Peptides against a protein of PDB entry 7SID. Designs and how they scored, part 74

Target 1, 151 residues: chain A of PDB entry 7SID
Amino acid sequence: LHMYLMLLKELPGEEYPLPMEDVLELLKPLSNVCSLYRRDQDVCKTILNHVLHVVKNLGQSNMDSENTRDAQGQFLTVIGAFWHLTKERKYIFSVRMALVNCLKTLLEADPYSKWAILNVMGKDFPVNEVFTQFLADNHHQVRMLAAESIN

## One batch from the design tools (peptide; made by RFdiffusion4, then SolubleMPNN)

Design b2_p19_6_s2 (from b2_p19_6, 11 letters changed)
Fold by OpenDDE base, seed 3:
Structure b2_p19_6_s2 (fold): chain B 151 residues (1-151), chain A 19 residues (1-19)
Amino acid sequence: as target 1 above (151 residues)
Amino acid sequence: REKRKKELEKKIQEFLNAE
């Protein structure tokens, strides 16, 4: 886990996008890691903070390739799981804050949720619709963070 | 595309059912 987190931490930001092939390699183990530590709030927060760089990379990529669609699917799978567990009240506000940041970045890249759609248990949830739910979050800081995207 | 969808659905289920 420590090694993987260190790798994620060293990812470049939006100013220096990675090749899609590299993004895919980083995303492949992500779901497994998240699954193993889904009950650890600190680990989940750290992961969500680090994968923000992946979201930025996806937003700047060409959406025409199979690799891009694969990367999007891998990433959205993880985000969908985090969102589902959030709905079940499994995560504290700091983890939800990190999740909202990921969703905000997705909406910046895909404002109309053409590809940014969470599929959980066979049902589709467009990120723009999912995001609005955080405007009613129980924690004031989460609501404030979500509200920033509207302006 | 359908195969990919099924694989991702499986990953989600594994995530949610992890102990």
Scores: peptide ipSAE 0.145, ipTM 0.751, DockQ to the pose 0.609
Fold by OpenDDE base, seed 2:
Structure b2_p19_6_s2 (fold): chain B 151 residues (1-151), chain A 19 residues (1-19)
Amino acid sequence: as target 1 above (151 residues)
Amino acid sequence: REKRKKELEKKIQEFLNAE
């Protein structure tokens, strides 16, 4: 697990995209890792900050490939879980900030939410719809970040 | 696709239920 976190930390940014096959390999254990650390605010924040690079990689890939769709699904599964727990007030503002950044990046990659849809408990939530909810977040910094992302 | 969807649903459920 520690090694995995280190790998996430060293993920290349948008300037150095990884092959989709490599992205998939990195995403495979992600949900498990997040689950294990779900109650650790600092770890969750760190994970969310690092997976931003994954979203950037996804945005640069061929969206029509099966591997891309698979990667998108793996990633959205994790984001959806974080979103759900956020709704249940399980995360402090700093984690929510990191989540908003992920959602922002998703919207940049998929402005029309064609694939950026969170499925939680069998229900679909387009990222644009989810994102707008952060405009009304209880914490001012979260609201500000969300607002800045729109303008 | 359906198999993949089911797998993802399982993963998210595991995530949400993990305590």
Scores: peptide ipSAE 0.153, ipTM 0.754, DockQ to the pose 0.666
Fold by OpenDDE base, seed 1:
Structure b2_p19_6_s2 (fold): chain B 151 residues (1-151), chain A 19 residues (1-19)
Amino acid sequence: as target 1 above (151 residues)
Amino acid sequence: REKRKKELEKKIQEFLNAE
């Protein structure tokens, strides 16, 4: 875990995007890692904070390539799982804050949720619709973060 | 595309059902 988190942490952001092939290699084990530590709030928060770099990279890629679509799918799979567990009230506010930041970055790259669609259990959830639900989050800081992201 | 969709759905299920 530690080594993997280090790799995620060192990913360049929007200013220096990685080749999509490299992004894919990092995304492949991500779902498994998240699954193993899904009950650890601190680890989940850390992962979500680090994958912000991935979102920024996705926004700078050639959106029409197969590799881009694959990377988007792999990433959205993980976000969808975190979203689902959030709906089941499995995560504390600090983890939800990190998730909102991921969703915010996704919306910056895809404001109309053309590709940013979470598919969970066969149902589609456009990120823009998912994001608005955090405006009604039970924790005031989460609501504030969501509201500030819209302005 | 459909095959990839199914694979991603499987990954979600693995995530949710790992324990």
Scores: peptide ipSAE 0.163, ipTM 0.761, DockQ to the pose 0.534
Fold by OpenDDE base, seed 5:
Structure b2_p19_6_s2 (fold): chain B 151 residues (1-151), chain A 19 residues (1-19)
Amino acid sequence: as target 1 above (151 residues)
Amino acid sequence: REKRKKELEKKIQEFLNAE
C-alpha cells in the first residue's frame, strides 16, 4: 500500500503531463486498493488527494483516444464508489472534502459533464449534478469548498 | 465499449460489496 501511495503521489500536475499509458498502469490497481481500505478514513483521504493529479493529466490528453477513455473510466469507477458510500454516510467530512476536490477538478476539465459521468448501480449521474448536492452538505467546510467552485 | 462498461460495473460492485 505505502509504495503504491508513493507512486500516486509522484504524479505530476497539469504542467507536466505523463503519457497516458503510464497513467493507466497506475490506475489499474486503484479500484482494488480502494476496495480493501474503503473503511479506513485516513487511507481513503490520502488516495483521493493523490488522484487529483490523475484528473489534471486527463485534462491535457486527447479525449478522443481509447487510452484516455479507458483512464477516464477507471477513475470514474473509483469516484462513483466513493460517491455512493458518501451518500450512505460512510465517510467523515475530511474524506468528503477530498472527494469534492476531485469533483471540482473534474468540472474544471469537463464543465458540462460530457465524459465526467458517474455510473453507480447501472445508473448515470453527471458530475455537475452530483456536485450540487455538496452545497447542502451537513458540514460547513464541505459546503464552503463546494461553493468556491460556483463563484 | 460495452465490454469495458460491464467490466467497470463489475469493479464498482466489487468495491461496494467488499468485506
Scores: peptide ipSAE 0.160, ipTM 0.758, DockQ to the pose 0.638

Design b2_p19_6_s3 (from b2_p19_6, 10 letters changed)
Fold by OpenDDE base, seed 4:
Structure b2_p19_6_s3 (fold): chain B 151 residues (1-151), chain A 19 residues (1-19)
Amino acid sequence: as target 1 above (151 residues)
Amino acid sequence: REEREKELQEKIQKFLNSE
């Protein structure tokens, strides 16, 4: 876990995008790692904070390539799972804030949720409509962060 | 594409059903 987190931390941002093949290699094990630590709030927060760089990379890529679609799918699978567990009240506000930051970055790249769609339990949830629910989050800091993302 | 979707669904289920 430590080495994986270090690798995620060192990911370049939007200014220096990684080849999609490299992004995909990092994303493939991500779901498994998150699954193992889904009940650890600190680990989940850390992971969500680090994968922000991945979202920035995805936003600059050609969405028509197979690797891009695969990478998007891998990432959205993880976000969808975190979203689902959030709806089940499994995560504290700090984890939800990290999730909102991920969703914000997704919306910056895809404001109309053309590809940013969460599929959970066989149902599709566009990120833009998912995001609006955080405007009514029980924690004021989460609401504030969500509101700032809209403006 | 269909196989990819299947793999992703399996990952979701593993995540949500993990002990």
Scores: peptide ipSAE 0.464, ipTM 0.895, DockQ to the pose 0.694
Fold by OpenDDE base, seed 2:
Structure b2_p19_6_s3 (fold): chain B 151 residues (1-151), chain A 19 residues (1-19)
Amino acid sequence: as target 1 above (151 residues)
Amino acid sequence: REEREKELQEKIQKFLNSE
């Protein structure tokens, strides 16, 4: 985990765009890593914060590229899982804050949720619809962050 | 695409069902 997180942190992609092929390779193991540490709030928060920089690359490349679609899918799988577990009240506000930031970044890249759709348990949830739910979050900071993202 | 979709479904399932 530490090595993986270090890679995510030190990647040029956090400051500069990476080729989509490289982004894809970084995203492939992400779901497994998250799965292993799903119950660790701090690790989840850290992961979500680090992947923000990767997500920024998803909207910059050719959207018709197979690698782009694959990378988007890999990332959305992780976000969908975090969102689902959030609905089950598995995560504290700080993790939800990080998740909202990820969703915000997705919406910036795809405001109309053309590709930013979370598939959970065989059902599709557009990120824009998912995002609005955080406007009613129980924690004031989460609500504020969500509201600021809209305004 | 179908194979990729299957892979992603497996990943999310593992995530949601992980202990």
Scores: peptide ipSAE 0.462, ipTM 0.893, DockQ to the pose 0.705
Fold by OpenDDE base, seed 5:
Structure b2_p19_6_s3 (fold): chain B 151 residues (1-151), chain A 19 residues (1-19)
Amino acid sequence: as target 1 above (151 residues)
Amino acid sequence: REEREKELQEKIQKFLNSE
């Protein structure tokens, strides 16, 4: 786990994008790792913080390539699961904060949710609609983080 | 494309149903 997390942490930001093939290799096992540690709040927070770099990379890539679509799908699969479990009140505010940051970054790359759509149990949820739910989060810091991204 | 979507759906299901 620690070695994998270090690899995620070393991903460059928007200014220095990795080849999409390399990003994809890191994303493929991500869902499995998250599944194993879904009940560990600290690990989930760490993972969500690290994958912010992946979202930044997606915005710099050729959106028409198969690898880009695959990478988007792999990432959105993980975010969709975290969002669903958040609605089931499985995560503390610090994890929800990290999730909001991921959603915020997605909206910066895709403000109209053309590709940023969460599919959970066969239903589609555009990220811009999902994001509005955090404006009414029970924790004030989550609401403030969500609100500042809109303004 | 359909195969990819199926794989992603399976990953979601595994995540949500994990012990």
Scores: peptide ipSAE 0.462, ipTM 0.894, DockQ to the pose 0.686
Fold by OpenDDE base, seed 3:
Parts: C-alpha cells; structure tokens; sequence
Structure b2_p19_6_s3 (fold): chain B 151 residues (1-151), chain A 19 residues (1-19)
C-alpha cells in the first residue's frame, strides 16, 4: 500500500497530463487496493485525494481511444463503489469531501454526464444527478463544497 | 466491450462484498 500511495502522490497534475496507457495501468489495480482498505477512513481519503490527478487526466483525454474508455470504466468503478458505500453511511465527512472533489472534477470534464455514469449493481447513475445529493449531505462542509460547483 | 463490462462488474462486487 505504501508504495502504491507514493506512486499516486507523485502523479503530475492537470498541467502535465499522462499518456492514457499509463493512466490505465495505474487504475487497473486501484479497485483491488480500495477493496482491501474500504474500512480504513484515512486510507480511503488519501486514495481519493491522490486519484484527483487521474481524473484531471481523463478530462483532457481523447474520447475516441479504447484505452480512454477502459480507463474511464476503471475509475468510475471505484467512484461508484465509494458512492454506494457513502449512501450506506460507511464513510466520515472527510472521505465524502474527497469524493465530492472527484465528482466535481468529473463534472468539469463532462458536465452533462455523457460518459461520467456510475454503474452500481447493474443500475446507472449519472454523476450530475449523484452530485446533487451531496447538497443535502449531513455535514455542513460537504454541503458547502458541493454548493461551490453550482456557482 | 462486454468482457470489459463483466470485469468491471466483478470488481464492483468484490469491492462491495469485501470484509
């Protein structure tokens, strides 16, 4: 885990996009890592904060690439799982804050949720619809963070 | 495409059912 987190931390930001092939390779093991540590709030927060760089890369990618679609799928799988567990009240506000930041970045890249759709247990949930739910979050800081995207 | 979707669904199930 430590080595993986270090790799994620060292990822360049939006100003320095990675090749989609590299993004995909980093995303493939991500769901497994998250699964192992799903009950660790600190690890989940850290992972979500670090994958923001990946989201930014996805937003700048060419949508015609198979690797792009694959990378999007890998990422949305993780986000969908975190969102589902959030609805089950499994995560504290700090983790939800990190998740909202990921969703905000997705909406910036895909405001109409053409590809940013969470599929959980066979059901589709467009991110723009998912995002509005955080406007009613129990924690005021989460609501405020979500509201910033509306303005 | 279908195979990829199946793989992703398996990952989600593993995530949500992990102990």
Amino acid sequence: as target 1 above (151 residues)
Amino acid sequence: REEREKELQEKIQKFLNSE
Scores: peptide ipSAE 0.460, ipTM 0.894, DockQ to the pose 0.663

Design b2_p19_6_s4 (from b2_p19_6, 10 letters changed)
Fold by OpenDDE base, seed 5:
Structure b2_p19_6_s4 (fold): chain B 151 residues (1-151), chain A 19 residues (1-19)
Amino acid sequence: as target 1 above (151 residues)
Amino acid sequence: REEREKELEEKIQEFLNSE
């Protein structure tokens, strides 16, 4: 786990995107890792913080390529799962903060949610609509983080 | 391709289950 998390952390930012093939290799075990540690708040927070680099890479790639669509799909599936469990109140505020940061980064890359759509239980939820729910989060820090993204 | 999608769906199902 620690080695995998270090690899995720080493992903470059927006200025230095990795080849999409490398991004896909790092995404392959992500859903499995998230599943295994879904109840570990610290691990979930760490994962969400590290995958911010993946979102930044996606915004710099050719959106028409098959690899880009594949990477988007795999990432959005994981984010959708975190979103679903958040609605079931399975995560503390610090994990929700990390999730909001991921959603914020997605909105920066796709402000109109053309591709940033979460599919949960067979239903589609555009990220811009999902994001608005965090404006009414029970924790003040989550609300403030969501609000500053809108401003 | 379809096999990869099915495997991902199965992993996500485990993720979503609150067992």
Scores: peptide ipSAE 0.046, ipTM 0.668, DockQ to the pose 0.760; fails the geometry check
Fold by OpenDDE base, seed 2:
Structure b2_p19_6_s4 (fold): chain B 151 residues (1-151), chain A 19 residues (1-19)
Amino acid sequence: as target 1 above (151 residues)
Amino acid sequence: REEREKELEEKIQEFLNSE
């Protein structure tokens, strides 16, 4: 886990996009790591901040490749889980801020939510629809961040 | 691929259901 977190911090932050194959390898243990640290707000925030670069990689890659679709699916599943737990008020505002940034980046890559769809408990939620919910977040900074992203 | 998807789904379910 420690090694993975270190890799997560170092590799996605590179100036150049990672090969999709490398992105897939990084995503493989992500769900497990997130699950293990789900109650640690600081770790969750850190993870969400670092996976921003993964989202950027996903948006820059060939959208028609199988590997890209696979990576997108794996990533969206994790984001969906974070969003779901956010709806259940499991995360403080700083984690929600990080999540909003992830959603913003997804929308930049997929403005029409063609592939950016969160599947949670068998239901599909387009990221654009999910994102608008943060405009009504209880915390002012979250609302402001969401509002700035729309404009 | 399908096996990986299944494993991921299981992990996510554990993630969601444990909270």
Scores: peptide ipSAE 0.025, ipTM 0.599, DockQ to the pose 0.714
Fold by OpenDDE base, seed 3:
Structure b2_p19_6_s4 (fold): chain B 151 residues (1-151), chain A 19 residues (1-19)
Amino acid sequence: as target 1 above (151 residues)
Amino acid sequence: REEREKELEEKIQEFLNSE
C-alpha cells in the first residue's frame, strides 16, 4: 500500500496530462487496493483524492483509443463501487467529499453522462443522476460541495 | 481482455461484499 500511495502522489496535476498508457497501468491495481482497504476510511479518502488526477486525464482524452475506453471502464467500475458502498452508508463524510470531487470532474468532462455511467450489480447509473443525490447528503459540507457544481 | 475483465469483476465483488 505504501508504495502504491507514493506512486499516486507523484501523479502530475491537470496541467500535465499523462499518457493514456500510464493512466491505464496505474488503474490496474487500483480495484484490488480499494477492495483490500475498503473498510479503512483514511486510505479510501487518500486514494480518492489522488485518483482525482486520473479523472482529469480521462476527461481530456478522446474516445477513439481502446486504451481510453479500457481506462474509463476500469475507473468507472471503482467509482461505482465507492458510490454503492456510500449508498450503504459505509463511508464517512470526508470520503464522500472526495468522491463528489471525482464525480464533479467527470461531469465537467461529460456533462450529459454519455460515457460517464456507473454500472453496479448489472445496473447503469448515469453520473449526472448519481451526483444529484449528494445534494441531499446528510452532511452539510457534502451538500455544499455538490451544490457548487450547479452554478 | 476478457480475462482481465473477469479478474476485475472478481475484485469488485470482493470490494462490494458485506463486512
Scores: peptide ipSAE 0.035, ipTM 0.649, DockQ to the pose 0.710
Fold by OpenDDE base, seed 1:
Structure b2_p19_6_s4 (fold): chain B 151 residues (1-151), chain A 19 residues (1-19)
Amino acid sequence: as target 1 above (151 residues)
Amino acid sequence: REEREKELEEKIQEFLNSE
């Protein structure tokens, strides 16, 4: 886990995007790691903070390529799972804040949710619609973060 | 493509399933 987290941490941001093939390799084990540690709030928070780099990389990629679509799918699967468990009240506010930051970054790259759509249990949830739900979060800081992102 | 979609769905289920 620690080695994997270090790899995620060292991902370049939007200024120096990685080749999509490299992004895909990093994403492949991500769902398994998240699943394994889904009950560990600290690990989940750390993962969500680090995958911000992935979102930034995706935003700079050629969206017409098959590899891009694959990477998007892999990433959105993970985000969708975190969101679903959030709806089930499985995560504390600090994890939700990290998730909001991920969603914020996604919206910056795809404001109209053309590709940023969470598919959970066979149903589609555009990220822009998902994001607005955090405006009604039970925790003040989460609501504030979501609101500040819109303004 | 169909196989990839199936894999994604399976990963979702793995994440959501209770231990």
Scores: peptide ipSAE 0.032, ipTM 0.634, DockQ to the pose 0.703

Design b2_p19_7_s1 (from b2_p19_7, 9 letters changed)
Fold by OpenDDE base, seed 3:
Structure b2_p19_7_s1 (fold): chain B 151 residues (1-151), chain A 19 residues (1-19)
Amino acid sequence: as target 1 above (151 residues)
Amino acid sequence: SIEELTKKFFEEVGVEMPK
């Protein structure tokens, strides 16, 4: 786990975007790691904080390429799972904060949710619609973070 | 490479690479 988290932490920022092939390689184990540690709040928060770099890379890529669509799909599957568990009240506010930051970054890249759509249990949920639900979060800091994205 | 590091990670934890 530590090795994988260190790998995520050392991802280059928006200044030096990763090749999409490298993004795909990084995303391959992500779903399994997230599933394995879904009950560990600290690990989930750490993962969500580090995958922000992936979101930034996805937003700068050629959206028409097959690799980009594949990477987007794999990433959105993970985010959808976190959102689903959030709705089931499985995560504390600090994890929800990290998730909102991911969703915020997705909206910056895709304001109209053309590709940023979460598929959960066979149903599609555009990120812009998902994001508005956090405006009613029970924790004030989560609501405030969500509200900042509207302006 | 990311692939090499990923392989080392799964080897370290004793789990096969996910499909």
Scores: peptide ipSAE 0.020, ipTM 0.513, DockQ to the pose 0.054
Fold by OpenDDE base, seed 4:
Structure b2_p19_7_s1 (fold): chain B 151 residues (1-151), chain A 19 residues (1-19)
Amino acid sequence: as target 1 above (151 residues)
Amino acid sequence: SIEELTKKFFEEVGVEMPK
């Protein structure tokens, strides 16, 4: 909670888009918050439900600077962490549903996973490959959501 | 609540992120 409050205080109310360097600074606390609440299903679900805006903005950007790639990397680190814990069966179906929606949005922005690649423990996992794994999820609603995204 | 704070954060980030 305190971390969220600190983050909010740093958020500007500018009408114009922020420099990418400022976006990077905003993404750093997010990773820490996600790590802190990784065992709270409700908090994780809430976070994943709202990160869609970040995904859309990063995907629609025409910028290809080092800072842009860094920002994308910071975000993908968070998604990668959620996916990793999903593989370890740490999340209930509702959290997995939210994660699938995030991955779906990433695929819409980057269908061939040119930049949408999760790096977990030194290994690269393209989001399209990660996404297909949810077609075999134990919960029928997760499977259905994943299947709908492909069709 | 955490939900409200999270929502506010991502809304602001979404608006402020460059295209």
Scores: peptide ipSAE 0.022, ipTM 0.486, DockQ to the pose 0.038
Fold by OpenDDE base, seed 2:
Structure b2_p19_7_s1 (fold): chain B 151 residues (1-151), chain A 19 residues (1-19)
Amino acid sequence: as target 1 above (151 residues)
Amino acid sequence: SIEELTKKFFEEVGVEMPK
């Protein structure tokens, strides 16, 4: 976990995008790590904060490549899981804030949710629609963050 | 195993596992 978190932390920003192949390699362990630590609020928050760089990389990539679609799918699966658990009130506000930041970054890359769609239990949830739900979050800081992030 | 836990997790949340 520690090594993985360090790798995520050291990811370059959007100015220096990683090759999609590298993004895929970084995403491979992500679902496993998230699954194992799904009940650890601090770990989840840390993961969500660090994967912001992944989102930035995905947004800058060629959407026509198979690797891009694969990476997007894997990432969205993880975000979908966090979203589902959020709806079940499994996460504290700080984790939800981190999730909002991820969703915000996704919307910056895909404002109309053309590809940024969460599939949970066979149902599709466009990220732009998911994002607006945080405007009604029970915690004021989450609502504020969501509101400030709307463009 | 991690694989089993991952599978159970995604089944629990109703999300398809990444390929």
Scores: peptide ipSAE 0.083, ipTM 0.692, DockQ to the pose 0.818
Fold by OpenDDE base, seed 5:
Structure b2_p19_7_s1 (fold): chain B 151 residues (1-151), chain A 19 residues (1-19)
Amino acid sequence: as target 1 above (151 residues)
Amino acid sequence: SIEELTKKFFEEVGVEMPK
């Protein structure tokens, strides 16, 4: 876990996007790690903060390749799981803040949710629709962050 | 580097790094 988190932390920003092949390598263990530590608020927060770089890399890609679709799918599966557990009130506000930041970044990359669609329990939820639900979050900071993202 | 960290990660987990 420690090594993986360090790896995610070292991801370049949007100023220097990684090749999609490298993004895929980073995403391979992500689902498993998230599943194992889904109840650890600190680990989840750290993961969500670090994968912001992954979102930026995905958004920088102008190629509609198999690797791009694969990377997008793997990432969205993880985000969908976090959102699902959020609906079940499993995460504190700081984790939800990190999730909102991920969703915000996704919307910046895909404003019309062409590919940014969460599939949870067999149903599709466009990120733009999911995002608006955080405007009614119980915590004021989460609501404020969501509102700032729309403006 | 990302490459170095990736190699270390896979080695630690005990999985061969894909090409």
Scores: peptide ipSAE 0.018, ipTM 0.479, DockQ to the pose 0.043

Design b2_p19_7_s2 (from b2_p19_7, 12 letters changed)
Fold by OpenDDE base, seed 5:
Structure b2_p19_7_s2 (fold): chain B 151 residues (1-151), chain A 19 residues (1-19)
Amino acid sequence: as target 1 above (151 residues)
Amino acid sequence: SILQESKKFFEEVGVELPK
């Protein structure tokens, strides 16, 4: 786990995007890690903070290839799971704030939700629709972060 | 296996894994 988290942390930002093949390699174990540590608030927060770099890399891709779709799918699956568990009140505010930051970054990368769509329970939810729900979050800092992201 | 457990988890929460 530690090694993997360090690799995620070292991902280059938007200014220096990685080849999609490299992004895919980093995403391969992500779902497993998230599943295993879904009840660990600190690990979940750390993961969500680190994968922000992945979103930035995905947003900088100018090629719509199979690898791009695969990477987007792998990432959105994880985000969808976190969102679902958030609705079930499984995560503290700090984890929800990290999730909001991920959603914000997704919207910046894909303002029109061409690919940023969460599929949960067989239904599609555009990220912008999901994002607005955090405006009514029980924690004031989460609401403020969500509201700030709109402006 | 860990992979099987992971897949089952996501299925239980109603999230489909990419093919």
Scores: peptide ipSAE 0.029, ipTM 0.624, DockQ to the pose 0.686
Fold by OpenDDE base, seed 1:
Structure b2_p19_7_s2 (fold): chain B 151 residues (1-151), chain A 19 residues (1-19)
Amino acid sequence: as target 1 above (151 residues)
Amino acid sequence: SILQESKKFFEEVGVELPK
């Protein structure tokens, strides 16, 4: 786990996008890791903080390639899972803060949610729609962070 | 295939959550 988290942390940001093939390799085990550690708040927070770099890479990539679409799908599966568990009140505010940051970054890359769509139990939820739900979060810091994206 | 994998993931998570 620690090695994998380190690899995610070392992923270059928007200024130095990686080849999509490399992104795919990093994303391949991510869903399994998230599933395994879904009950560990610290691990989940760490994962969400590190995958911000993945979003930045995806935003700089050629969206017309099959690899890009595949990478987007793999990433959105993970974000959707965190969103689902958030609705089930499984995560403390610090994890939700990290998730909001991911969603915020997604909206910056895809303001109209053309590809940033969460599929939960066979139903599609555009990230812009999902994001607005955090404006009513129980924790004031989460609400404030969400509101900053609108202003 | 991505959709199918997503469904499997959520189904697995859903099974562990109390109803």
Scores: peptide ipSAE 0.133, ipTM 0.711, DockQ to the pose 0.097; fails the geometry check
Fold by OpenDDE base, seed 3:
Structure b2_p19_7_s2 (fold): chain B 151 residues (1-151), chain A 19 residues (1-19)
Amino acid sequence: as target 1 above (151 residues)
Amino acid sequence: SILQESKKFFEEVGVELPK
């Protein structure tokens, strides 16, 4: 876990995007790690903070490539799981803050939710639609972060 | 395996993992 988290932390910014093949390799263990540590709030927060680099890389890629679609699918599956568990009140505000930041970054890369769509229980939820729900979050800091992102 | 357990969990919460 620690080595994986370190790898996520040390990813280059959007100024130097990774080849999509490298992004795919990075994403392969992500769902497993998230599942194993789903009940650890600190680990979940750390993961969500670090995967911001992945979002930036995906936003800089060619959306028509097969590898890009594959990477997007794997990433969005994980985000969808975090969102679903958030709706079930499984995560504290600090984890929700990190999730909102991920959603914000997705909207920056895809403002019209052309590819940024969460699939949960066989239904599609555009990120722009999902994002607005955090304006009514129970925690004031989450509401404020969501509101700032809309402006 | 860890992979099988993780897939099972996500499926239980209604999230389909990529094949």
Scores: peptide ipSAE 0.032, ipTM 0.645, DockQ to the pose 0.696
Fold by OpenDDE base, seed 2:
Structure b2_p19_7_s2 (fold): chain B 151 residues (1-151), chain A 19 residues (1-19)
Amino acid sequence: as target 1 above (151 residues)
Amino acid sequence: SILQESKKFFEEVGVELPK
């Protein structure tokens, strides 16, 4: 876990995107890691904060490539799982804030949710619709963050 | 695959996914 988190932390930002092949390699274990540590709030928060770099990379990629679609799918699967568990009230506000930041970054890359769609239990949820739900979050800081992100 | 990853993650969190 520690090594993986370090790798995520060291991801370059939007200014220096990784090759999509490298992004895919980093995403491959992500679902498993998230699943294993789904009950650990601190780990989940850390992961969500680090994967912001992945979102930035995805936004700069060639949208028509198979690798891009694959990377998007793998990433969205993880985000969908976090969102689902959030709806189940499994995460504290700090994790939800990290998730909102991820969703915000996704919307910056895809404002109209053309590709940013969460598939949970066979149902599709556009990120823009998912994001607006956090405007009604029980925690004031989450609501504020969501509101600031939309404006 | 994306499907395999989703199934694995959601099953582990107690969520059933369609075929």
Scores: peptide ipSAE 0.031, ipTM 0.663, DockQ to the pose 0.156

